# Peptides against a protein of PDB entry 4XPM, part 99

Target 1, 160 residues: chain A of PDB entry 4XPM
Amino acid sequence: VMLHSKNVKGFLENTLKPYDLHSVDFKTSSLQSSMIITATNGGILSYATSNNDVPKNSINEINSVNNLKMMSLLIKDKWSEDENDTEEQHSNSCYPVEIDSFKTKIYTYEMEDLHTCVAQIPNSDLLLLFIAEGSFPYGLLVIKIERAMRELTDLFGYKL
Target 2, 67 residues: chain B of PDB entry 4XPM
Amino acid sequence: DIKGTIAFDTHGNVIESTGVGSQRIEDIGDLSKVTLDAEGFAQVQGDSLLVHLYKRNDITLAVYTSA

## One batch from the design tools (peptide; made by RFdiffusion4, then SolubleMPNN)

Design b2_p18_2_s2 (from b2_p18_2, 6 letters changed)
Fold by OpenDDE base, seed 5:
Structure b2_p18_2_s2 (fold): chain B 160 residues (1-160), chain C 67 residues (1-67), chain A 18 residues (1-18)
Amino acid sequence: as target 1 above (160 residues)
Amino acid sequence: as target 2 above (67 residues)
Amino acid sequence: MLKPSLNIDYSEPFESPF
């Protein structure tokens, strides 16, 4: 299947939606950002953000994008270190998962007051990255990214 | 008379929290060590609150009630 | 009112544009 930038962007925008837990009185905020980045350099291939009120080409938009670039690079670097560290892979911040017989790992990282979650798309050179406010529980963030990953089967095995 | 809840996974990470549970996230460390019965239930007396534990499908729900 | 239930009902899942 040929993936177009519009389709990838639309997917990431959909992942921003909050969870509304109907069993109890609990609802999350929207994700701050959702991104697909390269595992090699942390380069952003596509992204979505909940801040839609920023004028295009404004200084605020530029600063926002630059911030995303910085965060993606930092998380990619930490992820790379952990993938080469057996102890980190057995910590409570690492979730080994299997999707349709493909193995991958989900990592949770705290960045200042933000909660982040990253996972390698199975057998690919791509990472899916969620950034949320500190009020977004890590356990729910992990569930969210796992479910999202199951919808990205077309990217499994994608190499740069 | 439920005062709050905490749901957490097998890693001890929060899935959801409500009421007084939102202010008692640090309890997960102790709650995760509690021995559950064959049906996945337990009760633990805290300071002024009683904690009811329910585990199913690798998710643990702690329900805080008055003692 | 809160109830002790492990049946977690989330909002509607996102639709894949693919």
Scores: peptide ipSAE 0.019, ipTM 0.638, DockQ to the pose 0.051
Fold by OpenDDE base, seed 4:
Structure b2_p18_2_s2 (fold): chain B 160 residues (1-160), chain C 67 residues (1-67), chain A 18 residues (1-18)
Amino acid sequence: as target 1 above (160 residues)
Amino acid sequence: as target 2 above (67 residues)
Amino acid sequence: MLKPSLNIDYSEPFESPF
């Protein structure tokens, strides 16, 4: 079943929520952004941001979206390079994972003061991209994105 | 008396940190090299703190306590 | 430098936060 755009948007919004670890005194911040982008060009198909105070259709919204576009493009480019680099695929920034017999890789990237995490949705032309503050641990980001991808089975194998 | 914690994965990346652990992320390099027992436990002494290590499901939890 | 303890004694096992 194909996910409708509104369902994807709602899903991404839900991924913004912080982790609250009840066993210890630890709670993350919300994700700054969550996006589904194309693996080919880094185009944003859907996105969510924790900054919801910006009026819709305002110049500030446009600037915010433009910033997301730039970040997504940069991350896509780096991801593309790493997918063709054996050494990078064996670095501590690459996590090979298997979801329902589909193999994919999760990459973590530092971007300025932000922590980012990106993964190809299995067998698809799509990337799932999380952007968080530097206080969000990379290991937890990886767990978060893996678990999120497990809920996107409808997008597995999606081709543009 | 727990002073803090660090949880990290097999890549040495932080999963969570609390207390003094959040200020000692650099310890992961050494902690990751510690040989654990058959149950996934170890203790390591560092400065005035004792670090209790527990590994389960590829996650290592370091608990900092007073020595 | 961190050094292993010779006496590993845990009164109660720790649990993973995950």
Scores: peptide ipSAE 0.015, ipTM 0.637, DockQ to the pose 0.040
Fold by OpenDDE base, seed 1:
Structure b2_p18_2_s2 (fold): chain B 160 residues (1-160), chain C 67 residues (1-67), chain A 18 residues (1-18)
Amino acid sequence: as target 1 above (160 residues)
Amino acid sequence: as target 2 above (67 residues)
Amino acid sequence: MLKPSLNIDYSEPFESPF
């Protein structure tokens, strides 16, 4: 199984777009970040951020990336704990879903003032992670990430 | 997979509707009784459709999708 | 007739060390 970084990066960039119904005057903010990370150690395989106005290799970029690394690690750790906790899997913040006969779980985590949502790509060693502002409703985040995962079928079953 | 929408106020008055929502205005009575979470969100099943509810600023948006 | 789903709290508190 091969990952095509360019395609994945483009996909993640597209997920940053607001949830827009088009039919009504309702639109969310853009995601702050969208990431594919390893379920094993929280390493970032690919990421996108809504703030691309930072020059490459600038101090601000480095700080931003470092922040993403820390957040991904923390969320991975929390996810891992929850995956090993039956009670947490039955909490109101865990959403079992099925995509093309593959089962996975979506978790929502409030990290400071941010709304985060994470899900294991079915049968894979990968997690999809969305980070949004507090104005982005969790319910819509869950819908968004589920729909996004449906576009990542090629990654189902991906093992590191 | 959005099939339609309904937006209504706290009095159940239709603000706008689209798609299948235009044919399901009568659902407002039931939708208005649904308990929303802290984010103002809920989901309900309606026959062959799933309804996503979001309330903001006294306006409730119902989005109809395939179940 | 509409069937309510379970009311789900769409958040799990997680305090960031940052």
Scores: peptide ipSAE 0.024, ipTM 0.666, DockQ to the pose 0.020
Fold by OpenDDE base, seed 2:
Structure b2_p18_2_s2 (fold): chain B 160 residues (1-160), chain C 67 residues (1-67), chain A 18 residues (1-18)
Amino acid sequence: as target 1 above (160 residues)
Amino acid sequence: as target 2 above (67 residues)
Amino acid sequence: MLKPSLNIDYSEPFESPF
């Protein structure tokens, strides 16, 4: 089943929500942004942001989108480098995972004061990218993105 | 009794922290080296707190208590 | 530095926060 653009954006919007832990009194902040980008050039195919209060077509919106574009490109570049670096794949910033017999890797990256997490959607030309505040624990980001990817099976194997 | 908690993964990355645990993230380095028993439990003494360690399904939970 | 102490037989099972 092919996901429509509207459905994908809705999915990403849902990923923005804070994470409530089951057994302890802990709640995260919302993600700043959630994106699906191309693994080839870091182009944004779909995105959601928690800062939706910015007036449309405003300079602030433009700056926000530009920032997302820049971050997506930078993270894509770093991801690409790490995918070609065996040592980086064995670092504590890399989580090999298997979803429905498909292998992928989850990477965590510090970007300024933000916590980011990126993973290639299995067998696809797409990356799922989460950007959160520094208060969002990396370990939880990894769990969050893994679970999110499990809901994106329709995009597995998607090639541009 | 519980003063705080830290949960972390096999990479030492924080999953969650509460209470004094939020101030003791640096302990993960030492906590990750603690030898757990066959059931994934251990106890270690801190400065003024007792730390109870639980590990299951690759997640380690440290519970800080006064006793 | 944390020091190991005697392991306690915990009566309650560990439950993951996830």
Scores: peptide ipSAE 0.020, ipTM 0.636, DockQ to the pose 0.032

Design b2_p18_2_s4 (from b2_p18_2, 6 letters changed)
Fold by OpenDDE base, seed 3:
Structure b2_p18_2_s4 (fold): chain B 160 residues (1-160), chain C 67 residues (1-67), chain A 18 residues (1-18)
Amino acid sequence: as target 1 above (160 residues)
Amino acid sequence: as target 2 above (67 residues)
Amino acid sequence: MLKPSNNIDWSEPFTSPF
């Protein structure tokens, strides 16, 4: 399995788009961030953000990336703990799912005023991570990340 | 006349909400305990509102209407 | 720092709309 950075980046950018449920008069904000990180160290392999006002290679971009690195590391650590905790895996913050006969778990975490959702890409050393504003419902966030993972079959089984 | 809606999953987490439903997220606890018929439907008379429940594919939709 | 997203206890109703 080979990671194609450009394709992955484009995919993550697409996941940022808000859900517009016009049939029921409900619309979400865009995701704040969408990331693929390593399950081993929490390193960022690819990311997308909705903050398009930051110039590339600026000091502000560097600071924002550093913030993402910190958040990704914290979430990876929490995820790792939960993967070794049976009780946490049976909480309402854990959604066992199966995609194409591959089992994985979706976790929802509150990070201050942000809503986050993380899932291991099946049989891989990679995690998919969504970060959204507090107005983004967790139930919808779970549906979103499950559907997104179904589009990442090329990464199933990816080992570092 | 629909006054609002709440959609929630089997974990009690919100998927979407509109109208009066957005102000009554706390109702999910009670709504999740309502016994549905074989078709996944129920109607519950509340305070001044009638709640219509529809469950399909592990998603429950509550529709609030006038009583 | 991180918290579970759903820490609500539904064992008893917060409000009774019925």
Scores: peptide ipSAE 0.027, ipTM 0.798, DockQ to the pose 0.030
Fold by OpenDDE base, seed 5:
Structure b2_p18_2_s4 (fold): chain B 160 residues (1-160), chain C 67 residues (1-67), chain A 18 residues (1-18)
Amino acid sequence: as target 1 above (160 residues)
Amino acid sequence: as target 2 above (67 residues)
Amino acid sequence: MLKPSNNIDWSEPFTSPF
């Protein structure tokens, strides 16, 4: 399987959609960003953002992309540290999960006023990363990313 | 009469909250310690509110009602 | 600085809100 830019971008855009629980009075905001990055260097392979009103090639767009690059590197670094730390893997910020017999971990991190979660796509060199506002509950964020990964089976085992 | 709800996972993280539950996230610490019956239910009296606990599929739902 | 979302041990005693 090979990564196709349009397909991956479209998938990430779909993950931005807010949760609206119609049975109760609860609704989330859209995700700020959704990204697939490399586990090795934190390089961005694909991304989607809710801020689509920024003019193309504008200073604001450049700053936004640069900000995403910074955040991806920070989260990748923290993830790498935790993957080498048994104690951190047993903290409440780590969710071991199994998808179709493949094991992975979901980590939740607080970055300033943002709520983030990251997970290694099973047996791959890729990380899926969600960034949301502080009003987005961590527990729901974990459920969201787990469900998203279940739709990315084509990327399982992807190596750089 | 439901006054609010909190749903939380086994790590104590919030999944969703409504009504008075949104202002009582700090209750999760104590609620997580409550012993549930064989069917995953419990009831806890606190101040002027009664909390009904339901756990299924590793998700706990706390429903706040009048005492 | 990037921090874990939480690392709370809920078994620890604290003042009950009930």
Scores: peptide ipSAE 0.026, ipTM 0.810, DockQ to the pose 0.029
Fold by OpenDDE base, seed 1:
Structure b2_p18_2_s4 (fold): chain B 160 residues (1-160), chain C 67 residues (1-67), chain A 18 residues (1-18)
Amino acid sequence: as target 1 above (160 residues)
Amino acid sequence: as target 2 above (67 residues)
Amino acid sequence: MLKPSNNIDWSEPFTSPF
């Protein structure tokens, strides 16, 4: 499977969009970040951020990317630990799901004041990672990432 | 008269909340233990509010109304 | 440090509205 960076980037950008339930007084913020990272090293293959006002090649951009890299590594490490911990896999922070006959798990993590969720793209060496503000409900975040994962079938089984 | 709502999943995580529901997220622990009927409905009397529970597709909606 | 998002033990509710 060939990864088309542009298509993936566009996909991730779309995941940033907020949820707005008009029938009730409920609206989320945009996701802070959406990323595809490697399960092996936490390396970022593609990412999108809600902060698009940072000039290219600026110090602020570098710092932002570095922050994403750090968060990705931390989340990858925690994910790796949980994948080897039966207790964590049965906690309320783990959602076993099945997508098109492929099994995966969605994990929710609190990182400081941020709400995050991560899921292994089924049978792949890739993780999809969402980072949101603390006001973004975890349950909704899980639904969001599950639905997003269903649109990444081309990456199922992708190995590095 | 609906005073608020909470929608939560089987893990007790919030999906959405409105009105007084947003201030009563702690109720999920108790609400999740309520036995629902075959249709996925239940009513529970709270302090000054009546809570209407409806579960469908692994999502539970709690609707807070005046008693 | 990353923490599980929902590690609440519901066997002991914080509050009981009932």
Scores: peptide ipSAE 0.027, ipTM 0.801, DockQ to the pose 0.030
Fold by OpenDDE base, seed 4:
Structure b2_p18_2_s4 (fold): chain B 160 residues (1-160), chain C 67 residues (1-67), chain A 18 residues (1-18)
Amino acid sequence: as target 1 above (160 residues)
Amino acid sequence: as target 2 above (67 residues)
Amino acid sequence: MLKPSNNIDWSEPFTSPF
């Protein structure tokens, strides 16, 4: 399976969109960031961010990307630890889910004032990572990432 | 006469909240302990508000109304 | 610092409502 960067980038950009629940007068903020990273070393394969005001090729863009790299690495490290820790896998921050007979786990982590959610794309070397503001409910964030993964079936089993 | 709502999952995490519910997320701890009837419903009196609980598909909806 | 989110552990699997 080939990872098509343009398609993945577009997908991640779409995940940034807020939920607007008109029936209950509830609307979320946009995700701050959406990323596909490697489970092995936390390398970013693709990313989208709501901060589109940063000029391309600027020093600010470089700093922004570096920040994403740092966040992704930290989350990957925590995820890796939890995947090797039975107690953490049974903690309240772990959501075991099944998508089309493929099992994976969704983890929620607090990172400073941000709400984050990460999950291994089933049987792959890839993680899907959402970063949102603290106002974004964790429960909804979990639902969002599960739904997103259902659209990434082409990446199931993807190995680096 | 709905004053607000909270929807939360089996982990006690919020899915959505509106009105007074947005200010009462801390109630989830107590609401999660309420025994629901066979249809997944319960009512709990709290201060000046009545909380209507409905659980379906592992999601609990708390609806706050006037007592 | 990165830490687990605050929630109640019911030891139940997550089920998508949608």
Scores: peptide ipSAE 0.026, ipTM 0.812, DockQ to the pose 0.039; fails the geometry check

Design b2_p18_3_s1 (from b2_p18_3, 6 letters changed)
Fold by OpenDDE base, seed 4:
Structure b2_p18_3_s1 (fold): chain B 160 residues (1-160), chain C 67 residues (1-67), chain A 18 residues (1-18)
Amino acid sequence: as target 1 above (160 residues)
Amino acid sequence: as target 2 above (67 residues)
Amino acid sequence: MLAPTGVPDLSDPRPVMP
């Protein structure tokens, strides 16, 4: 299986959209960031960010990317720890889910003032990571990432 | 199709709410009385909406759906 | 540093209670 960068980038950009409760007057903010990262080292394979008006190759852009790298690594490390901790897997922050007979876990983490959600793409070396503002309810983040994961079946079983 | 949510603690305090849940905080009184199964789950019909209850570690999430 | 959120599981609920 080959990872198609352009297709994945487009997918991640779409995930940035607010969670919209169509039948009621409620809509979240957009995600700040959406990423596919490696479960092994937390390396970013693809990412999308909201309001990315920073010129490419600028100092500000570099700083932004560095921040994403830092967050990615932190979340990967926490995720890795939790995957090896039965107690953490039974905490409120862990959501075992099954997608078309493939099992994975969704984790929610608070990071500073941000709300984050991460899930291993089933049987893969990849993680899907959402970063949102504190105004984005965790419950909706979980639902959002679960639904998004259903669109990544081509990456199920992907190994580096 | 989710219409809203309410998360509340054992004291009935709202942790978070969204959508129609934000307008149904008063439902917590009744929802808190619902007998959950051994896994901490229940479904309750509330007028035109179905309420899905999830309780784990003393926190309850109510999800309002049309079905 | 990351912290747990305390949001409960969203597993499928049981059938409707009477």
Scores: peptide ipSAE 0.048, ipTM 0.547, DockQ to the pose 0.049
Fold by OpenDDE base, seed 2:
Structure b2_p18_3_s1 (fold): chain B 160 residues (1-160), chain C 67 residues (1-67), chain A 18 residues (1-18)
Amino acid sequence: as target 1 above (160 residues)
Amino acid sequence: as target 2 above (67 residues)
Amino acid sequence: MLAPTGVPDLSDPRPVMP
């Protein structure tokens, strides 16, 4: 299985879209960021951000990427700790889910004023990470990331 | 993915319904009794469907999905 | 009849930082 960067990038960009029920007047904000990172060291393999108006290779872009790297590392570290802590795995911030007989867990984390959720792509060395504004309900984030993972079956079992 | 929705007010009046939600208006009675979390969210199971509840500004949205 | 799923509180996240 190969990680196709373009395909993954496009996928992540699509996840940025609000949780939107077209049939009712209900819509969240867009995600700030969506990333696939390594579970081993928190390295970013692919990412998308809602702020795409930053010129490439600009200082602002570099700073933005650096911030994402920092956030991804922090979340990865916390995730790693929780994965090694039985109590944390049974906390109210951990949601076991099963997708096509593959088991994984979704974690919700507060990062400053941001709402985040992260989940290991089943049997893989990869994590899917969503970062949203505080106005984005955690419950909907969890639903969103679970649904997103269902579209990443090609990455199930992906090892670095 | 979404099988249907119901939006209802604090009095249990249907504001809008779609999909399977249109056929399950009677669920409002039970849904209105569900304890919501701090963000106004809850999940409940019924039959083969999972219901995601979210209340905002006195309007409750129930989203029906497969489990 | 609908019943709670037993899913943990989705609005109770853990802080990443102290």
Scores: peptide ipSAE 0.030, ipTM 0.669, DockQ to the pose 0.022
Fold by OpenDDE base, seed 1:
Structure b2_p18_3_s1 (fold): chain B 160 residues (1-160), chain C 67 residues (1-67), chain A 18 residues (1-18)
Amino acid sequence: as target 1 above (160 residues)
Amino acid sequence: as target 2 above (67 residues)
Amino acid sequence: MLAPTGVPDLSDPRPVMP
């Protein structure tokens, strides 16, 4: 299986969109960032961010990317610990799911004032990671990431 | 006047709750069985409160009001 | 009176750092 960077980038950009209950005034903010990272090292393979006003190749862009790298590493480390901890896997912050007969787990993590959600792409060495503002309900993040993973079947079983 | 809210998914899992909704999680069992109209809307009387149901994209929002 | 559902809560996060 090959990663198609442009297609993945476009996918991640689309995930940034708010969750909106159109019939009522129930709408989230946009995701702050969306990433695909390696489960092994937390390296970012692809990312999207709502901070689109940062000039390309600017110092601010570099700082933004560095921040994402730090966040991804922290979340990867926590995820890795939890994957090796039976008790953590049975916590209310872990949601086992099955997508097309593939099993994975979704984790919700609070990081400073941000709400985050991470899940291993089924049978792969990759993690999908959403970062949102504190106003974004965790439950909606979980649903959002599950639905997003259903669109990433090409990455199922991807090994580094 | 909104007294509280509950948001839940198609499996009845709580997404979020506020106000009196936080004390009425057990209502999800019955609320999930309410027939919604074509717009995903319904109203149901519960105790002394009126519950307004809105469902879109498999998410149901229950809004508790006095009237 | 409505019966309890025992449904899970999807809003319980875990801190990344203690």
Scores: peptide ipSAE 0.037, ipTM 0.609, DockQ to the pose 0.020
Fold by OpenDDE base, seed 3:
Order: sequence, then C-alpha cells, then structure tokens
Structure b2_p18_3_s1 (fold): chain B 160 residues (1-160), chain C 67 residues (1-67), chain A 18 residues (1-18)
Amino acid sequence: as target 1 above (160 residues)
Amino acid sequence: as target 2 above (67 residues)
Amino acid sequence: MLAPTGVPDLSDPRPVMP
C-alpha cells in the first residue's frame, strides 16, 4: 500500500465541501480543516483548509500550520486516552462503525468554539480528522466522516 | 437521495410535505418524540428509509432518504 | 481543552413506525 500524496490531498480538499440538502433550505458551512494524522505522534501527513487566501511562505501560513499541529496533537492525545478508556468508548460521543467488515470508532470533541470529529482509519496507524465551525451539527460531521472513510479503503491497514 | 420531507410545528401540525413524506404524515407522532442532539439533529430508521430530523425555531423538518 | 459532545449515537438509529 502506497500513500499517493496528491490523491490524498485531493480527497481531503473534497471533504471540505459543505453538507447541502438541495431539496430543503439547509446548508452547512465548509469544514475549516480536514487532516490525516499519525495515531502515534499526531503528526500531519496531509491536510486541507478552507482558508486558501493565505500566501505561501507567509507568516500567516506558518501560524496556520502551527495551529493545525497543535490541534492535531491535542486531538490525538484525547483519542489515545479514550481508546484506553472503556467508559469513554461507551459514551454518547463515541460511535462504533463497521466498514467492509473493518471496525473503527468515531469520536466527537468540542474544541473551544469548534466542532471536531476523529476516527482511526481501520487497522491503520492513521487518523482522519475534521474540524468545523460551531454551526456545523455534530450529527452531520459523524455522517460525513463515516462516508469519507468508506472512500479511503486504500489506506486500510496502513502501518508506519 | 432525498425521497421526501415533512415539516411540522410543536403541535404536530403539518406545515409542508413533499414526496414520500406526504404519504407518511402519521410518522409525526413518533418523530416528535425523538431525542435530538444539542443542535436539534437526529437520525432514525423507518421502513427502507432513513429520516433526518432538524429542529429550528420550533419547526421540525424530517427528511426521508434512502441512506 | 477537549470536551465530549454528548451527541446521540447515529450509528444505530432509532426505529420509527412504518
């Protein structure tokens, strides 16, 4: 299994799109960020952000990346704690799911005013992480990330 | 994707219905009892359809989808 | 810094009458 960086980046960019019910007056905002990080260290392997107006190699870009690194580390740490806590795994913030006979869990976390959800890519050392504004319903985030993971079968079982 | 919708008020009165929702007005009784999350969202299963519930400003919208 | 959300489990939706 090979990680194709361009394909992964394109995938993450596509996940930024809002949830839109075309037949009804309901549309979410775009995701703030979408990331694939390592479950071991919280390192960012790939990411996409909705704020594309930041010039490359600018101070603002560096600050943005640093912020993503901080958030990824915090979420990885919380995820690690919950994976070792039976009580947390049975909370209303943990969603066990099965994709093509592979089991994983989706966790929802509030981070300041942001709505986040994270899930381990089945049998891999990787986590998929969505960060959205507070106006993005958690329920829709869970649905979104589950459906997104179904498109990442090439990463199932990926080990670092 | 979307097969129909029902919009109803806090008293269970139909405000709007479309598609399969027009044939499932009787679901309002059960849908009104569903526990919603903090953002007023829930998902339930009925027949071969999934129902996505959204409550805002005392109006509940039920969206029927295949998945 | 992180807090659980307490969102209902959507992986096992509650049944409604047909």
Scores: peptide ipSAE 0.036, ipTM 0.648, DockQ to the pose 0.043

